# Designs tried in a protein design run: peptides against a protein of PDB entry 3HUF. Part 7

Target 1, 320 residues: chain A of PDB entry 3HUF
Amino acid sequence: MWIIEAEGDILKGKSRILFPGTYIVGRNVSDDSSHIQVISKSISKRHARFTILTPSEKDYFTGGPCEFEVKDLDTKFGTKVNEKVVGQNGDSYKEKDLKIQLGKCPFTINAYWRSMCIQFDNPEMLSQWASNLNLLGIPTGLRDSDATTHFVMNRQAGSSITVGTMYAFLKKTVIIDDSYLQYLSTVKESVIEDASLMPDALECFKNIIKNNDQFPSSPEDCINSLEGFSCAMLNTSSESHHLLELLGLRISTFMSLGDIDKELISKTDFVVLNNAVYDSEKISFPEGIFCLTIEQLWKIIIERNSRELISKEIERLKYA

## One batch from the design tools (peptide; made by RFdiffusion4, then SolubleMPNN)

Design b2_p22_8_s4
Fold by OpenDDE base, seed 4:
Structure b2_p22_8_s4 (fold): chain B 320 residues (1-320), chain A 22 residues (1-22)
Amino acid sequence: as target 1 above (320 residues)
Amino acid sequence: MEKEELEKKIEEEEKAVKEYEE
């Protein structure tokens, strides 16, 4: 989200969130959802127009800011951004930090991008929330991205957490739920005057972990917990691969169960399969190798003695 | 911003406003 601050009293000492939309900035405007009062002698009654665009798909993957347009409203003293005079037709900016000078004001308005990018595990939830979140200047998507700061878990009562949720947890993404999204949708009006009123997602995350026994106490409990073990993986998502890497596993990939030869078995401690393959191909599993799903692996790795549990399973099946 | 720099910028603004009657 865009946040504006300024030195001195020109913004009344307040930090303000700028959501996607258009703002008239000037000395004689009243602070509201579309106006920003800035008080200085050289600032015109209506001095500049700020236009913040909704997030693009690219912004979701890059964690880049919503496009920030600045137009001078034909003022005597002009407008500058990053020491450059704004062009007659206005200019657009994608920098994360903007120093906006209105007229000859001694103080600059500092606009900075606070990264918030929400990944969804469920396409239906994305469809439900994306529009509202985009109107908050929050990029949203389904695919894994290094830019993701938050992850909306798929809530299915009585089901195991998804691979996406597992990976989001291990990569230290803040896991949130629909309750937090609902709260975000309501704060738009209240945060106009004070950016500090933005709800803390960490409290939501703590509550999710505390109330769900499928999570370890911390990502650190699982990261590299299986260091020294080797696995082979069939037709998994990139998230599944990254999850196994975060566990410290050496990973071999194969395209079919038929590719699992004696050489691969000799170098592999266990095989990781998706649920569909695991259920359909149980009869075709190679002898002498431990095959499991990621969900089954997760149930082991969240245990305090995960290494011992894995070792026992490997031994059991190598000698069976 | 240093106090002296701020004072200078304030004076520059005041001068500019007086010169241009805005």
Scores: peptide ipSAE 0.393, ipTM 0.897, DockQ to the pose 0.726
Fold by OpenDDE base, seed 3:
Structure b2_p22_8_s4 (fold): chain B 320 residues (1-320), chain A 22 residues (1-22)
Amino acid sequence: as target 1 above (320 residues)
Amino acid sequence: MEKEELEKKIEEEEKAVKEYEE
């Protein structure tokens, strides 16, 4: 989201969120959803137009800002952005920080980008919320991205959290739910005057973790908790691989259960399978190796004695 | 911003506005 602030009380000492849309900036406008009052002697009644574009798909992957357009409204004293005079037809900016000078005002308006990118665990929830969130200047998507700051957990996903949720937790993404999205949808009007009124996602996250026994107390409890162990996994998803890597596992990949030879078994403590393969291929599992799903592994790693638990399961099958 | 710099910028704004109104 774009936030503006200024020194010298020219914005009445308040920070303001600029959602996607058009704003007239000037001395004699009234603060509302499309106007920003700025008070200084050299500022025109209607001085500049700010236009914030909706986020692009690229912005979801890069964490880049919504495009910020500035146009001077043919003022005597002009408008500058980052010490450069705005062109006659207006200019567009993709920088995360903008210093906007209106006329000869002694104080600069500082616009800064607060990165917020929301990943969804399922396409149905994305379809439901994407439009509203994009109108808040929040990029949304399904795929994993290094730019993601928030992850929407589906409450209807049965008694167990998904691999996506597990990975989001371990990579320290703020996990949120539909209740937070509903709250975001209602605050748009209230945060126009004060950006500090934006809901804290961390409170939502704390409540999710507190009320769900499938989460450890902290990501740090699980990160590298299985250091020194090795696993083999079916090459199914990058997300599953990254999850296992965050556990500190040495990972080997295979394409089929038939590729698991004696050499691989000798170097591997256990095999991680997806649910479909685990359920269908139970009868054909390689002898002398512990096979489990990611969900079964997760149930072990959230326990305080995870290393002892996994060791016991490995031993049970090696000496059987 | 230093106080002296601010005072100078205020004076420059006031001067510019006055010169435009004349």
Scores: peptide ipSAE 0.394, ipTM 0.899, DockQ to the pose 0.949
Fold by OpenDDE base, seed 2:
Structure b2_p22_8_s4 (fold): chain B 320 residues (1-320), chain A 22 residues (1-22)
Amino acid sequence: as target 1 above (320 residues)
Amino acid sequence: MEKEELEKKIEEEEKAVKEYEE
């Protein structure tokens, strides 16, 4: 989201969020959802137009800012952005930091981009919330992104957490739920005047972990917990691979259970399967290898003695 | 911003406004 602040009380000493939309900036406008009052002698009654665009698809992957357009409203003293005079037709900016000078005002308006990028685990949830979140200047998507700051889990009572949720937890993404999204939607008008009124996602995250026994106390309890072990996995999602890497596993990839030969068994401590393959082929598992699902592995790694538990299962099958 | 620099910028703004009656 874009936040503006300024020195010398020209913005009344408050930080303001600029959501996607159009703003008239000037000395003789009233602060509201489409106007920004700035008081200085050289600022025209209607001085500039700011236009914030909605997020692009690229912004989800890069964490880049919504495009910021500035137009001077044919003022005598002009408008500058980053010490450059704004052209008569207006200019567009993709920099994360903008210094905006209106006329000959001694103080600059500082605009800065606060990165918030929300990944959804479920396409239906994305479909429900994407439009509203984009109108807040928040990029949204389904695919894993290095720019992701928040991850939405669906509150399904009694269901196991998904691989996406497991991975989001281990990569230290703030996990949120639909209750946080609802709250975020309600505060839109209040945060216009004071950016500090933005809801704290960390409180939501703490409550999720505290109330769900499927989460360890910290990602650090699981990261590299299986260092020194080797696994083989079916070519599955990128998130599954990255999850196993974060556990400290050496990973071999195979395309089918038929590829699990004596050589692979000799180099591998256990095999990770998806639920569909595990359920369909559990009777035909290769002899002498421990096979489990990611969800079964997760149940082991959240235990304090995860290494001992894995070792016991490996030994049981090697000497059977 | 240093106080002296701010005072100078205020004076420059006031001068510019007086010169252009805006």
Scores: peptide ipSAE 0.391, ipTM 0.897, DockQ to the pose 0.771
Fold by OpenDDE base, seed 5:
Structure b2_p22_8_s4 (fold): chain B 320 residues (1-320), chain A 22 residues (1-22)
Amino acid sequence: as target 1 above (320 residues)
Amino acid sequence: MEKEELEKKIEEEEKAVKEYEE
């Protein structure tokens, strides 16, 4: 989200969030959802128009800012952004930091982008929330992104966590739920005057982890916990592959269970399958190899003695 | 911003406003 602040009390010593929308900036406007009062002798009554666009798809993958448009309202002393005079038709900016000078005001308005990018594990949840979150200047999507800061976990009581949730946790993404999204929807008006009133996602995350025994104490407890082991998996999920890499596994990929030959078995400690393949093909598993689901693997990984547990399971099947 | 730099910028703004009103 865009945040503005300024020195010299020209913004009343407060930081303000700018959501997607249009703002008239000037000396003789009242602070509200569409106006920003800035007081200095050289600032016009109505001095500039700020327009913040909704996030693009590119912004979701890059963590870049919503486009920030500045137009001077035909003022005597003009408007500058990053020491450059704003053009007569206005200019658009994609920099994460903007120094906005209105007229000859001694103080600069500093606009900065606070990255918040929300990944959804569920398409239905994305469909429900994307519009509202985009109107807050928050990029949203389903695909994995290096720019992702938050991950939405669906509150299904009694269900196992998804591979997406496991991977988000290991990536140190802040896991949030629908309650946090609901809270974000209510704060829009309250944060106009004080950007510090944004809800703390870390508190939501702490509560999720504390109340769910399917999470380890930290990502660091699981990262590289299976270093030195080798697995094979079907080349079906990028997130599954990245999850297994974060566990420190050497990974071999195959296209079908029929590709699991004696050579692969000799080099592999276990085979990781998705639930659908595991359930459908359980009768056709190759002899002499341990097959498990990612969810079954996760249940082992969250234990403190994960290496010993995996070793015991591998040994049981080699000698059976 | 240093105090002296701020005072100078205030004076420059005041001067510019005055020169525009004349």
Scores: peptide ipSAE 0.393, ipTM 0.898, DockQ to the pose 0.934; fails the geometry check

## One batch from the design tools (peptide; made by RFdiffusion4, then SolubleMPNN)

Design b2_p23_4_s2
Fold by OpenDDE base, seed 5:
Structure b2_p23_4_s2 (fold): chain B 320 residues (1-320), chain A 23 residues (1-23)
Amino acid sequence: as target 1 above (320 residues)
Amino acid sequence: KEKEKEEEKKKKEEEKKLEEENK
């Protein structure tokens, strides 16, 4: 989201979030959803127009800012952004930091981008919330992204958390629920005066983890917990691969169970399968190898004695 | 901290001067 602050109390000592939309900036306007009052005699009554665009799909993957347009309103002394005079037709900016000078005012408005990108685990929840969140200047998506800061759990996931949720947790993404999204939908009015009133997701996250036994106490309890073990997996999802890497596993990939030869078995402690393959092909599993789902693996790795548990299962099937 | 205060003071003096020129 874009946040503005200013020097010399010209914004009354307050910071403000700018959501996507258009703002008239000047001395003789009243602060509201479309106006920013600036307190200086050195600026025009109506000095500039700020326009913030909604996030693009690219912004979700990059964590880049919503496009920030500045237009001077035909003022005597113009407007500058990053020491450059704004053109007559206005200019657009994708920099994360903007120093805005209104006329001869020696006090600048500083605009800075606070990255917030929300990944959804569920397409239906994304469809429900994306429009509202985009109107807050928050990029949203389903696919994994290095720019993701928050992850919305799928509530309709049956008796187990999804691979997406597991991976989001281990990569230290803030896991949130619909209650936090609902709270975000109410902030537009309160943050006009004080950007610090933006809700902290960390408390929501703590409550989710505390109330769900499917999470370990911390990501650090699971990261590299299976170091020294080797697995093979079906090449089905990038998230599953990245999850297994975060566990410290050596990973081999295969396309079908028929590709599991004696050489692979000799180098592999266990095979990770998706639920569909596990359920359909359990009768055709290779002899002498431990096969499990990623959800079954997760149930092991959240235990304090995960290494001992996995070792016992490997031994049980090597001698069966 | 001292440089920031000195720069803020200078900006306040410039703003006062601009306010006097616009009277």
Scores: peptide ipSAE 0.164, ipTM 0.788, DockQ to the pose 0.047
Fold by OpenDDE base, seed 2:
Structure b2_p23_4_s2 (fold): chain B 320 residues (1-320), chain A 23 residues (1-23)
Amino acid sequence: as target 1 above (320 residues)
Amino acid sequence: KEKEKEEEKKKKEEEKKLEEENK
């Protein structure tokens, strides 16, 4: 999201969030959803127009800012952004930091981009929330991205956590739920005067982890916990591969159970399968190798003695 | 900290001058 602050007292000492939309900036406007009052006699009654665009699809993957347009409203002394005079038709900016000078005012408005990108675990939740979150200047998507800051967990009571949730946790992404999204949607007007009124996602995250025994105490308890072990993986998502990498596993990939030869078995401690293949092929597993699902592996890795548990299962099948 | 206070003081004096010139 864009946040503005100013030097001196020209913004009343407050930080303000700028959501996507159009703002008239000047001395003689009242603060609301479309106006920014600036307190200086050197500033025109109506001085500039700021326009924040909605996030692009690219912004979800890059964590880049919503486009920031500035237009001078035919003022005597003009408007400058980053020491450059704004053109007659206005100019657009994609820099994360903007120094905005209104006329000859010696105090500048500083605009800075705070990155917030929300990944969803399911398409139904994304479809429900994407429009509202985009109107807050928050990029949203389903696919994994290095720019993701938050992950929406679907609260299905009594179900195992998804691979997406497991991976988001190990990536140290802030896991949130629908309750946080509801709170986030209600604060849009209240944060006009004070950007600090934005709901704390870390409190939501702490409550999710504390109330769900399927999470370890920290990501650090699981990261590299299986270092030195080797696995073979059948046709899983990219997130499943990255999850196993974060566990410190050496990973081999195969396309079918028939591709598991004696050479692969000799180099592999265990095989990771998806649920559908595990359930259908359970009677036809290769002898002498431990086969499990990611969800079964997760139940082992959250235990403090995960390495000993895995070693015992591997040994049990080597001597059978 | 002293430089920041001196720069803020200079900006306040410059704003006061601009307020007098725009009267």
Scores: peptide ipSAE 0.158, ipTM 0.785, DockQ to the pose 0.046
Fold by OpenDDE base, seed 1:
Structure b2_p23_4_s2 (fold): chain B 320 residues (1-320), chain A 23 residues (1-23)
Amino acid sequence: as target 1 above (320 residues)
Amino acid sequence: KEKEKEEEKKKKEEEKKLEEENK
């Protein structure tokens, strides 16, 4: 989201979130969803127009800002952004930090990009929320991205958390739910006056972890917890692979259960399967190897003695 | 912190000067 602050008292000492939209900036406007009052006699009654675009798909992957357009409203002393005079037709900016000077005012408006990028685990929730979140200047998507700051967990009551949720947790993405998204939708008016009223997602995340036994206390409890073990996995998803890497596993990939030969068994502690393969092929598992689902692995990983638990299961199958 | 206060003071003086020139 774009946040504006200003030097001195020209913004009344308050920060403001600028959502996608158009704002008239000047001395003789009233603060609302489309106007920004700036308190200085050196500023024109109507001085500039700010236009913030909705996020692009590229912004989801880069964590880049919504495009920020500045136009001077034919003022006597013009407008500058980052010490450069704004062109007659206006200029567009993709920098994360903008120093905006209105006329001869010695106090600048500082616009900065606070990155918030929300990944969704399911397309249905993305379809429901994307438009509203984009109107808040929040990029949204389904695919994993290094720019993702938040991950929406689908609350299906009684289901295991998804691999996407597990991975989002381990990569230290803030897990949020629909309740947080609903809360974000309600604060839009209040944050016009004070950007500090933006809800903290970390509180939502803490509540999710505290109330859900499927999460460890921290990502650090699981990261490299299986260092020294080796697994084989069916080449299914990038998220599953990255999850197993974050556990510190040495990973071998195979295309079918038939590719699990004696050599692979000799070098592999266990095989990780998806639920569909596990359920369909459990009768045809290779002898002498421990096969489990990623969800079954996760249930072991969240335990404090995960290494001992996994070792015992491996031993049971080697001597059975 | 002291430099920021001096810059803020200087900007306040410049603003006052500009307010006097625009009267």
Scores: peptide ipSAE 0.154, ipTM 0.782, DockQ to the pose 0.045
Fold by OpenDDE base, seed 3:
Structure b2_p23_4_s2 (fold): chain B 320 residues (1-320), chain A 23 residues (1-23)
Amino acid sequence: as target 1 above (320 residues)
Amino acid sequence: KEKEKEEEKKKKEEEKKLEEENK
């Protein structure tokens, strides 16, 4: 989201969130959803127009800012952004930091981009929330992105957490739920005057982790917990591979169960399968190797003695 | 901290000068 602050008292010492939309900036406007009052006699009554665009699909993958347009409203002394005079038709900016000078005012408005990108685990929740979140200047998507800051866990009562949720947790993203999204949808008016009133997702995250026994106490309890072990997996989702990598596993990939030969068995401690392959092909599993699902592996990893548990299971099948 | 206060003081003096020129 875009946040503005200013030098001196020209923004009344407050930081403001700017959502996608159009703002008239000047001395003689009242603060609301479309106006920013700036307190200086060196600033015109109506000085500039700020226009913030909704996030693009690219912004979800890059964590880049919503496009920020600045137009001078035919003022005597103009408007500058990053020491450059704004053109007659206005200019658009994709920089994360904007130093905005209104006329001859010695105090600048500083606009900065706070990255927030929300990944959804399911398309149904994305479809429900994407429009509202985009109107807050928050990029949204389903696919993994290095720019993701938050992950929406689907509350299916009685279901195991998904691979996406497991990976989001280990990647140290803030896991949130629908309750936080509902709260975000209500704050649009309250944060106009004070950006510090933006709800913190960390409390929601702490409550999710505390109340769900499928999570360890911290990501650090699981990261590299299986260092020194080797696994093989089907050439499946990138998320599954990245999850296993974060556990410290050496990973080999194969295309079919038929590729699991004696050589692969000799260098591999266990095979990770998806649920569909595990259920359909359990009768054709190679002898002398431990096969498990990611969900079964996760249940072992969250235990304090995960290394001992997995070692015992590997030994049990090597000597059977 | 002292340099920041001195810069802020200069900017306040400059703003006051601009306010007097626009009267």
Scores: peptide ipSAE 0.163, ipTM 0.787, DockQ to the pose 0.045

